# Ledger of designs, part 102: peptides against a protein of PDB entry 2AKA

Target 1, 299 residues: chain A of PDB entry 2AKA
Amino acid sequence: MEDLIPLVNRLQDAFSAIGQNADLDLPQIAVVGGQSAGKSSVLENFVGRDFLPRGSGIVTRRPLVLQLVNSTTEYAEFLHCKGKKFTDFEEVRLEIEAETDRVTGTNKGISPVPINLRVYSPHVLNLTLVDLPGMTKVPVGDQPPDIEFQIRDMLMQFVTKENCLILAVSPANSDLANSDALKIAKEVDPQGQRTIGVITKLDLMDEGTDARDVLENKLLPLRRGYIGVVNRSQKDIDGKKDITAALAAERKFFLSHPSYRHLADRMGTPYLQKVLNQQLTNHIRDTLPGLRNKLQSQL

## One batch from the design tools (peptide; made by RFdiffusion4, then SolubleMPNN)

Design b2_p18_4_s2 (from b2_p18_4, 11 letters changed)
Fold by OpenDDE base, seed 3:
Structure b2_p18_4_s2 (fold): chain B 299 residues (1-299), chain A 18 residues (1-18)
Amino acid sequence: as target 1 above (299 residues)
Amino acid sequence: STLEEIQKILEEIDELLA
């Protein structure tokens, strides 16, 4: 039995090739969060490689369809560079930046046209995510004054779709009530049916404070719950701390923290990856009959 | 062609759902 996720990936690629990506309600997971919420770090932690653009402000300026595929080999491929295998993930980063700039220009503009990146790795589960630009309120550089709304409109193109699951990434060291991710999720998914909460920066919370109530799904309940993760610190990133070591540190964090120890088996990046794989697979299975019918009616 | 690929995918979907 063919894996459902790769099948949908092929469909995504086909639709991207014909420029119809935005119009099809494909089963997918859109990743949303404010700037510096830790979205990129979560995605990189899945792969175990540094491969996403870095910087201040709006780093992701195009949707990135990230297709993780479990494989015996490790390499990346872009849909726009067919046949080229990337084994150096720094080159992957550079290609994302170059391809982004090719479409958006140098003015740090945004484009709704996705970049399709497939990563083969023995360290990943089959999982497709759409990384979306980080929500911001402040234009930087030559960005238009309405950049906030442009980003919002772009996000809405994805998250309003019924078959779109929402991975809402929120930092724990900020007021969760003011989470851009949860706010937009609540707007389009008021009943919390399609939203998976990710809480980052749990290690950066003030002493004596914790996100236990959030992680236990008691504060802002989501049907699909919350998963806490601990990303590498900026110092760790700058110091090129190995992601494998960071994952071990994350596990240790949850196990040793008085407020999270009881949740430790349902926390962390590996668990998040597993949950997302399962949820996406199930979601595809549930939506596939309807998708098939819709596609057949359009051919 | 892309259309042929889509058709192939649809056939595979049908096989999976059957």
Scores: peptide ipSAE 0.476, ipTM 0.928, DockQ to the pose 0.675
Fold by OpenDDE base, seed 2:
Parts: structure tokens; sequence; C-alpha cells
Structure b2_p18_4_s2 (fold): chain B 299 residues (1-299), chain A 18 residues (1-18)
């Protein structure tokens, strides 16, 4: 079973080389959420490196197919520059920015053409995620007035697919009833069969409030449940606080919080990685027979 | 070729599902 995710990675690479085939529904996890919901921080916490573009407004402007592969060595590779191994993750960030700008220009536009990034690391489980642009209502810079709808249309190309699982990232310090991630998930997955909820910014909630009911799956029930995480603050990110230290602080947060202590073993970034690995592996196993037959019929 | 790679993957899938 440990080889199923790498097998699908090879399919993803092959399909990217030929071009997008709308008729193929690959088992995958799409990451959705509003701007500043914490999506990029969650992904960086998995790797333990700062490697994603940062800034105000829309950070992710192309889909990023992030393939995490457990390995004895640590390096990154892009599909668009084969043979180049990146060991400096700042260079990985710069390459993402450069490749994004090459296609979209410098006007902060978006493109549906994915960037394929594979990261080998001893600190990751095998896991593939598709990071999507953050949902927004307000154009910034030279973005077109309809950027909100362009982003939404792009997201819908992924999340409407039956074999697409949805990682819905919502900040706890905002009204969860109005979460962009949960709204779009509910639209395409009304029975909550394909959606995994992630609640970020639990440490930034107002004093006297908590997200216990959400994390216990009692407020907005999802079949696959919710997992809370604590990311680095913007100050910590700017100060280059070590991610390993932040993960230790996350564990301490859940263990020490009166509302979350009883859930602590089912919370946090390491647990999220494990759950996503298991969910994706099982999902691939379930969908692979149908995918195989469909693929064979198209050759 | 990419097509050859896809065929190889299909064979591996068949082996896993057998």
Amino acid sequence: as target 1 above (299 residues)
Amino acid sequence: STLEEIQKILEEIDELLA
C-alpha cells in the first residue's frame, strides 16, 4: 500500500507531460481556503521548510501539485526543469515565483496550468496535495475586477471531480459559518463525503471562545472530520522561527488548552500528515480499478 | 516515451490489483 501514492505521482507526471485530460479523474487532495487562511503554512509545516511564496493578497496564483516523498535524502525537483535538484528551499521559493511570473506575468494574474513540485525528505510521509489559489473578494494591484470568479472557476475544475478529496482550510478566528472553504466544499460535496476540515489560527481566537464544537464534529459535521492545527504567526515567519520549534509549541498548545486537551492526540500537524497519508492511500486503493479501466479505454 | 510510461504504470496497477 505504501507504493500507491508514488504510483499516482507517476501518472500525474505523465498526464502533465501530455496535457490536461478532462476525462481523467485522478485521486487527489485539493487544498482550498480563503486568502490568509493558513494553507501555505500547513504545507510548509509538512516539509519543515520555508519554500512557498509569501506576501499580501493572492500568494498562490497557479495550482501547485506538491508531491511529498519519504526519502533518506532531502531535495526538491520541478517537472518543468528536470535534472535540477534543489537543496536550498529559498531557491525552491524563487523558482515557484519565477515560473508563476513566466506564465501569468507580473500583474498578479492567475493561470490554471499547474506547477509540479516533488519534495524528497526524511521528515515527510508520502503525500500529494494540490494547493489552489486562495479565494478572495477584492482585487489587488493590476488584477482584473472579476478575479474572485476566476479563482472560483479554477477551484471548481478540481473540487467537482468525484475522485478529488477536499482539504478545507478555515481560520478559527473568523466566523466559520462564513468560511469560504466550507462554503465551496458544501456546494460540491453537500453530504460531506469528500471533505476534510482543517482549522487554523486556534491560538488567535478571542479570550473565552474556542472551536471545541467544530473540532468534535458537532457544529458542521463532516464524515472525515476536522483537525486543528497551530501555525507560526506572521511575526514568527518574518523572524524565521524554526518550524520544528513551532511544531513543539503546537503540541504544547493542545495539551495545555482546557477545551482541546482531550483531543490533543487527534490534533496538530503531525497527526494531520498521518491522516492525509492514510486517507489518500485508501482513496487511491478504492478508485484505482475504475481509473485503470478508464485509462486503458482511452489508449 | 510518455505512452510507454503509462503502459508500464497500467501493468503495475494490474499486478497490485491481482
Scores: peptide ipSAE 0.470, ipTM 0.928, DockQ to the pose 0.689
Fold by OpenDDE base, seed 4:
Structure b2_p18_4_s2 (fold): chain B 299 residues (1-299), chain A 18 residues (1-18)
Amino acid sequence: as target 1 above (299 residues)
Amino acid sequence: STLEEIQKILEEIDELLA
């Protein structure tokens, strides 16, 4: 059963090669959230490396199929340049940017064509995520005025699929009721069956406030619950703060916080990664019979 | 080929579901 995620990875690669990325309802996790919600930081924390584009405006402009594979070695590979192993994750970042710009141009436009990135690491669990562009209402650069709708349309291609789980990333220091991630999730998953909530920026909440009720699944209940994380600050990222040190600080945060101490063992990036691995594995198992039939019919 | 890969994956799925 440990091979289920790699099996689906091979399917994803195969379908990407034939241009049928969105036609098959593959069991997958789509990552959604507003700009600056902390999506990129969550993904980088899984890998333990800085490798995603950073900057103003829309960071992710193409779907990024991020395939994490537990391995004895650490390197990355892109589907669009097979045979090239990346050991410098700065080069990974540059390749994502270059490949994005190759398709979208310099106007900061978006494209629905995925980038497939596989990361081998001894520090990851098997986990595949589809990182989607951050939702925004503000065009940047030469983006068209309807960029918000283009992004939403792109997201909908993934999140409307029945076999798509939704990782909804929301910052705690903003009104959760107005979370872009939770809004879109509620639209396509009104019963909260496919949505996993991630609450970021818990360390940036106003003094005397906390997200305990949210994290305990009492405020806006999701069947799959919520997991809180603490990411590096932008200053820490710019200063190249070590992710391992940041993960230790995250653990300390939850353990020392009066409102979260009792939840500490069910919070943080390592726990999130474990939960996602388990949920994705189980989800693949549940959907595999139907997937088999669909595959057979398309051969 | 991609088709051959898909066929191989299908066979592996069948083995898992057996």
Scores: peptide ipSAE 0.468, ipTM 0.927, DockQ to the pose 0.651
Fold by OpenDDE base, seed 5:
Structure b2_p18_4_s2 (fold): chain B 299 residues (1-299), chain A 18 residues (1-18)
Amino acid sequence: as target 1 above (299 residues)
Amino acid sequence: STLEEIQKILEEIDELLA
């Protein structure tokens, strides 16, 4: 069972190499959320490194297939430059930016062509995520006025697939009823069978307000439930606050909060990683027979 | 080469499903 995720990673790389990324419904987790919802911070917390582009507006402008692989060594590799091992994660960030700009130009445009990034680390569980562009309603820079719809169309290429799980990232300090992530998830998964909810910015909620009902799966029920996380502040990110320290602070937050203390063992980034690893593994196992048959019929 | 890789993966899948 431990080898199922790496096996699917090899398939994913093979299909990417031949330009057939959309032809097969591979078991995967697509990450969706509005801009500034905290998606990048969640992914970086999994790795324990700062490696994703930062800035105003759309950060992710191409799908990023992030393949986390538990290993005794720590390094990253891109599919578009095989054989080059990155040990400096700042260089990883720069490569993502450069590769994105190479295809999209400097106008902050988007492209549906994925970037495949594999990260080996002793600090990760095997986990593959597809980070998608953040949903936005306001064009920035030289973006076309229909950029919102371009992003939605790109997201739909992933989230409409039956074997795609959806990691819906929503900030708690915004109206959850208007969450872009949950809206798109509800559109393509009306019964909440494929959606995992992540609630960020729990530490930024107004005093006297909490997301307990959401996290207890009582307000907007999802079969796969909700997991709350606390990310570093932008100030902490800019100051290069250690992610390990941030994870400890996250644990302390849940344990000390009167509304979340009883949920603390089912909250936080480490628990989220574990849940995603387990759910993806099980999902692959369940879908593998059908996938095998489809692949065989196409060869 | 990529097709060969896919075939190898299929074989491994078959082994896992057996």
Scores: peptide ipSAE 0.465, ipTM 0.926, DockQ to the pose 0.689

Design b2_p18_4_s3 (from b2_p18_4, 10 letters changed)
Fold by OpenDDE base, seed 2:
Structure b2_p18_4_s3 (fold): chain B 299 residues (1-299), chain A 18 residues (1-18)
Amino acid sequence: as target 1 above (299 residues)
Amino acid sequence: STKEKIEEILKEIDELLE
């Protein structure tokens, strides 16, 4: 079972190289959420490195296929830069930005062409995620006026696929009923069978409020439930607070919070990573017979 | 080739499904 995710990674790489990404409903997890919902921070917390583009507005502008592979060594590789091993994760960030700009230009436009990034690390579980552009309603800079719909259409290319699990990232300090992530998930997964809820910014909620009912799966129930996480604040990021310290603070937050302490063992980034690894592994196993038939038909 | 890679992966899948 430990080799199922790497097996699918090899398929992803093979199909990406020939531009046939759209024809195979590969078992995968698509990450969806509004801008500033905390998607990039969640992914960086898995790796324990700062390596994703940062900024205001639309940060992710191309799908990022992030393949995490447990290894004794720590380095990153891009499919578009074969043979180059990145050990400096700042260089990884710069490469993502450069490769994004190469395709989209400087107008902050989007492209459906994925970037394939593999990260080897002793600190990760085997896990593949597709990070998608954050949903927005307001174009910034030279973005086209229909950017909202362009992003939506791009997301729909992934989340409508039956073998796509949806990691719906919603901030706790915003109205969950209006969560862009949960709205799109509900549209394509009305029974909540493929959606995993992530609640970020639990530490930024107004005094006297909590997300207990959401995290207990009582407000907007999903079969796969909700997991709360606490990401670094913008101040922490600017201050170069290390992710290890942030993960310790996250654990402390859940353990010490009156509304969440009883859930603490089922919350936080490490638990999320474990759950996603298990969910993806099981999902791959369940989809293998169908995938086998599809692969055979393409030969 | 990509085809050969897919064939290899297909073989591995078959072994896992046995």
Scores: peptide ipSAE 0.394, ipTM 0.899, DockQ to the pose 0.593
Fold by OpenDDE base, seed 5:
Structure b2_p18_4_s3 (fold): chain B 299 residues (1-299), chain A 18 residues (1-18)
Amino acid sequence: as target 1 above (299 residues)
Amino acid sequence: STKEKIEEILKEIDELLE
């Protein structure tokens, strides 16, 4: 079975066109994590471009269906502006911001209506992710005081679906037992069958500490395991450090670290992308018979 | 139409499941 991910992408686009959003139980990967957990950096590292909104507080305020498609060309397309090809990824960022503001206003509110973004690139594997708003407890700007619950409710619309895999992004320099990502994952996936753990900020851990036990799947076991990554620092992002150089530094980090050297071949952004591609492909294959029957019954 | 698109995708799924 080839091109299963693009096939599901076509379904996503079709359902989005008819206004069916969060009610879809399509095989997909939802990305969850607290604010500043490093979600945006992970996604940008997959593409190799800076294209996601940045700033303080809630950056992602609508679900972003990010469809990565391996191609000989590099460009992006939005479902809401069909036919327009974006080759400048700064323009992609601006379009996400504009489209978000168009629906949510300037109050930094959220909307459950997805933005569908497809990125063609020779540097990506076929992979579809649903980036969800970062969990927060502190309202910013003109956000309603219950913004935390609004975000949670939005996330629950995705992660409660049986065919939804969960990419739980947690920073290593925070208490993992208090990880918002792992908490919500445990709530909806108590047996850890649908959850993939991503541990960011491994390079920012206190001296003498490491996340080896977590990465070896010994502390909080997930069936699908954990993958550690090292993202660019905010200074590096502001300084426009090249993502390719950052990926090389990430590889060097794992290879040179005494606690992670033995895991280095199963760590890092490129490995994560490969694993997600494989797991999503297999997941689609496994769910395809049920999906077929469901589609037939809805016609 | 969207319905037609879904029907086309359904046919492709059927072919993959054969």
Scores: peptide ipSAE 0.390, ipTM 0.898, DockQ to the pose 0.593
Fold by OpenDDE base, seed 3:
Structure b2_p18_4_s3 (fold): chain B 299 residues (1-299), chain A 18 residues (1-18)
Amino acid sequence: as target 1 above (299 residues)
Amino acid sequence: STKEKIEEILKEIDELLE
């Protein structure tokens, strides 16, 4: 059986090229979370490269369709600039920023028009994610006062779709009950059928506290469960700590933590990537008959 | 064309569903 994820990627690219991507209920994973929840870091950890825009406030301002493709070579390609291979991931970051600014302008506005980025790497599993703008309540700079609602509306365009899985990214060092990611997921997926929980910043929790109950799926149960990850600290990022080293540190964290040691084999970025690959593949398989019929009707 | 690409993909899907 051919790889299902690449097949859907071809569909995604085809529809994106004609501006119809938002109207199709393609099997996909939308990444949601509050600002600074660690979404970008999770995605970068999959690739093992720093390539996403950084900054304060709303960093992701357009949906980023991130297509990870296992390959013997490492490079990136954008749908909007076909034929250009990016081997320097700093240039990838700059292109995302430039393409974002081209559409949104300089006012830090948002646009629902996706950027399609494909990353070929020997270090990734086939996986497609849609990185969405971080939820915020406070406009910054020249942002419109209704920016919160604009972001919400944008997210809803994706997460309300039946074939959309939701990767809800929540920081452990904040009240999980008030997680923006889990709130929006609960709104559109009240039974927790489409939501995968990611808990970041486990290393930043206060001493004597842990997220064990959450990670064991006992506090806020999701059918697809929770996976804890440890991203690089801001200090590590600023210090240019290698992602590979960070992944090793993450593994060590889970293995050495009294509350998480028993879960360590089901935690961490590599495990998350594997789970997402598997879940997306299975989800595509399950939705493929319906997708076929829908595609036929559009011809 | 985009249409041709979609048609090709549909054929592939059909083959997978058989």
Scores: peptide ipSAE 0.385, ipTM 0.893, DockQ to the pose 0.616
Fold by OpenDDE base, seed 4:
Structure b2_p18_4_s3 (fold): chain B 299 residues (1-299), chain A 18 residues (1-18)
Amino acid sequence: as target 1 above (299 residues)
Amino acid sequence: STKEKIEEILKEIDELLE
């Protein structure tokens, strides 16, 4: 059933149009992580383009429903700008920023109103992710003092839903036991049934240390396991290092690293895409009967 | 309309569940 993800995309679009996206327990993957955990970079690596807002502090300030669609052409479309095709991904970034600011103002506040972005590309698998604001404990700029709680409340609207899978993004160069992503996932998914772990910044770990035990699912076991990735450094991003080249470097990293070589075929961004595509597809299939009944009851 | 879209999607879901 190759068309399950597009089917749910149509549902997402329909419910977004009526402002009910948060109320329906649609099968979806919510992306959670602390600030600078690398979640946005993971998403950009899927597309192979720089298109997400960058900056210090909270980068994602509205939920971003990112619908990746395999296509022969490469372009993006926003639900709020129907009929406009974006082929320049810098313009996509600018539109996200503009649309965010339109709703939140200039105070770097947050809004629970999603932005729906569809990206057509020959380089993607069908995959829908909901990028959520990065968890933070420190307000920046003129953000309200309770911004941490506002973000958490927003995240909880998604991750508490039974049909929501959680992509928990954690940096390896920080204490994983204190990962904001894993903490929130554990809170709402104590049995680790809905959580997929992503470990970033493996290349930034101290010499002589590794995340092998985590990646082998031995330290903090998740039913759906962990996948390690290597994102571009901030220097690489600023230098406009090609994502394709970065993906090659990622592959080389895992293959050449003594601690990860044996896992290399189950690591990296391309593998993560495949896993997420498969897991989302299967999850949609499993939830489809219940979804059908819920939809019928709303008519 | 949104209702019509949902009805269409429901029809497709039903076909998939058969």
Scores: peptide ipSAE 0.385, ipTM 0.894, DockQ to the pose 0.604

Design b2_p18_4_s4 (from b2_p18_4, 12 letters changed)
Fold by OpenDDE base, seed 5:
Structure b2_p18_4_s4 (fold): chain B 299 residues (1-299), chain A 18 residues (1-18)
Amino acid sequence: as target 1 above (299 residues)
Amino acid sequence: DVQKQIDEILEEIDRLLS
């Protein structure tokens, strides 16, 4: 049962090749959150490389199926350009932008057609995530006035599926009751059975405040709980602060914080990656019999 | 080709479930 995630990756690739007419509820984790919630930073921290588009407004404009595969080598491959190995992750970023623009144009519009990116690395655990566009209420550029609803409709195509786990990313320095991620998760998962909460920007909270109650799963309980992370600041990103150094700083943050030190071993990006790997593996195992039957019936 | 891939995956699933 060691290769369950890669097995599902093969299914994802196969169905992507067929197109959007394929209707299969694959076990997967969809990443949802508002713009600037810290989703991109979390994903980049998993890889240890800067490779996702950055900028104002909507950055992710197509679903990104990010397949992380533990390997002795480090490189990336896109499904839309098979055989090309990317070792420079800046080129990976550029390819994502180019491929996105190819389909959506220059109007900053969105497309439901996924980009499939596989990253081989010795620094990752096997993990597949579907990064979805950040929720927004304000159109930018030449976006249509109903862009908010287009994004929501796109997200709903994923998060309404029974076998879809939801990684809900919310910033701690904003009102969690108004978290777009938690709202959409609650809408499609009212009992909190499929949702994993990620709390970012814990280091940016006002003095005298903390997210202890949330992280202890006491405020807005989720069956799968919450994990806090500390991402690089925009200044650090612009200054090309090393992700490895940032992860060390994250560990130090939790250990030294009076409100979080008792939770430190269950916080941070490395722990999040481990939990997601385990939960996805177990989820695939649990859904595999049903998936098998569905595949057989659709042949 | 895609069908062949799916068939192979199905066989692997069957192996894992056995």
Scores: peptide ipSAE 0.356, ipTM 0.897, DockQ to the pose 0.649
Fold by OpenDDE base, seed 4:
Structure b2_p18_4_s4 (fold): chain B 299 residues (1-299), chain A 18 residues (1-18)
Amino acid sequence: as target 1 above (299 residues)
Amino acid sequence: DVQKQIDEILEEIDRLLS
């Protein structure tokens, strides 16, 4: 059923309009990760455009409901400014920042009010993700001292829901046992039933080390497994390296790496998109009867 | 308007579940 994701998109839009986004347990994928884990870069790689805020510290400060829709055309739309089509993704980035600042002010605070962004593109699969603020332990700027807990509380509003899948993004060049993403996922999903692991920064691991055991689901097993990706470096981003070229480099990385070549067909951003599309579709199908009943009871 | 949208969605869900 190819229309399941768009169906849930319509529900998300409707509930957003009435301010009840967090009340209904919609089948969705929440993206969690520590600061600089690479979660925003993964999302941009899906679209093939730079459109998310960049900077030090907390980049995402409001939940971003990112609705990817396969289309013959390429443009973006925000729910808060209906009728305006964005074809310049730099303008998309600016709108996200402006809309965030409108609500949070200039103190880099956070808000639980989602931004709904729909991206039409011939280069995407239908996929909806909720990008959540990166977990941090250190306030930056004039952020409140309890910003860590504010972020965690916000994340918990999503990830505790039974119908929420968790895309846990962890960098390979850090101790995965201490991954913020995997920790929070383990807290709310102790059996690893709802968590999909994404391992970034595989290209930044020390020589002689690899994440093979993790990617093979042998170290910290998740029912839904792990997918490794290689994002653009900050240098590449600053240099405006084309994402398409980066995806080719990612493919080359996995194919040429002795530890990952045997996994190459089940790694990388394109494969991740396919997996997420399929898993979300199946998840929606499985939860649809219950969702129907809940919707009916709220009328 | 929102209620109408939800009703339409419910109808579509019912079609999918039938």
Scores: peptide ipSAE 0.363, ipTM 0.898, DockQ to the pose 0.626
Fold by OpenDDE base, seed 2:
Structure b2_p18_4_s4 (fold): chain B 299 residues (1-299), chain A 18 residues (1-18)
Amino acid sequence: as target 1 above (299 residues)
Amino acid sequence: DVQKQIDEILEEIDRLLS
């Protein structure tokens, strides 16, 4: 079962190379959320490196197929840069930005053409995520006035697929009832069968409030439940706080918080990564017979 | 090339499902 995720990765690469990404309902996890919900931070925390574009407004502007592969070595590879191994993750960030700009231009537009990035690391579990642009209502800069709907349409291309699991990222310091992530998930997964909830910014909640009922799956129940995480603050990021220290602080946060200490062993980035690895593996196993039939019919 | 890769993957899937 350890080889199921890499097997699907090979399929993703093959179909991406021939431009047939939309034809196969591959088992995958799509990451959805509003702008500034913390999606990119969650992904970086898995890798333990800063490698994703940062900024205000729409940061992710193309789908990023992030393939994490457990390995004894640490390096990254892009499908569009075959043979080039990146060991400096700052260069990875720059390549994502350059490749994004190459396709979208300088107007901060979006493109549905994915970037395929594989990261080998001893610090990751095998896991593939599709990071999608953050949902927004207000265009910035030279973005078209209908950017909200362009993003939505792009997301729908992924999350409507039956074999797509949805990682819905919502910030705790905003009204969960109005979560963009949970709204879109509810629209395409009304029974909550394919959605995994991630609650970020738990450390930024107003004094006297907590997300205990959400994390206990009692407010907006999902079959696959909710996992809380604590990402680095903007101050921490600006101050170059390393992710290892941030993960330790996250653990301390859950253990020391009166509302969350009883959930601490089922919270945090490491636990999230483990759960996603297991769920994706099981999901691939369940969908593999159907995938086989589809592949055979296309040959 | 891509077709060959897909064929190999299909064979691996068949092996896993057997």
Scores: peptide ipSAE 0.367, ipTM 0.901, DockQ to the pose 0.607
Fold by OpenDDE base, seed 3:
Structure b2_p18_4_s4 (fold): chain B 299 residues (1-299), chain A 18 residues (1-18)
Amino acid sequence: as target 1 above (299 residues)
Amino acid sequence: DVQKQIDEILEEIDRLLS
């Protein structure tokens, strides 16, 4: 059987080229979370490179269709500039920023038009994620006063689709009950069938507190469960701590933490990547018959 | 071009579903 994720990637690219991507209910994983929830760090940890825009406030301002492809080589390609291979991931970051600004302008606005980025790497599993703008409540700079709703509307275009899985990224050092990610997921997936929970910033929780109940899927149950991860601290990022070292530290964190040690084999970025690959593959398989019929009807 | 790509993908899907 052919690889299902690359097959859907081809469809995604084809429809994106004709401007119909937003209307298709393709099997995919949408990444949602509040600003500073750690979404970008999770994605970068998959690749092992720093390549996403950084900054305060709304950083991701267009959906980023991130197609990870296992390959013997390491490089990135954008759909909007085919033929150009990026081997410097700083240039990837700059291209994302430039392409974002090209469409949204300089007012820090948002656009629902996706950027399609494919990353080939020997260090990734096949996985496609749609990184969405972080939810925010407070406009900054020249952002319109209704930016919160604009972001929400954009997210809803993806997460309301039946074939869309939701990667809900929530920081552990905030009240999980008030997680923007889990709230929106609950709204569109009330039975928790399509939502995968990611808990970040476990290393930043107050002494004497832990997210054990959440990670054990006992507090806010999701059918697909929760996976905890530990991203690089801002200090580590500023200090240019490499992601490889961070992944080792993450593993050590879970193994050494009294509350998480028993879960350590089902935690961390590598495990998350594996789970997402598996779940997306299975999800594509399950939705493929329906997808075939839908595609036929659109011809 | 795009239509050709879609057709090829559909054919592949059909093979997978067969």
Scores: peptide ipSAE 0.363, ipTM 0.899, DockQ to the pose 0.691

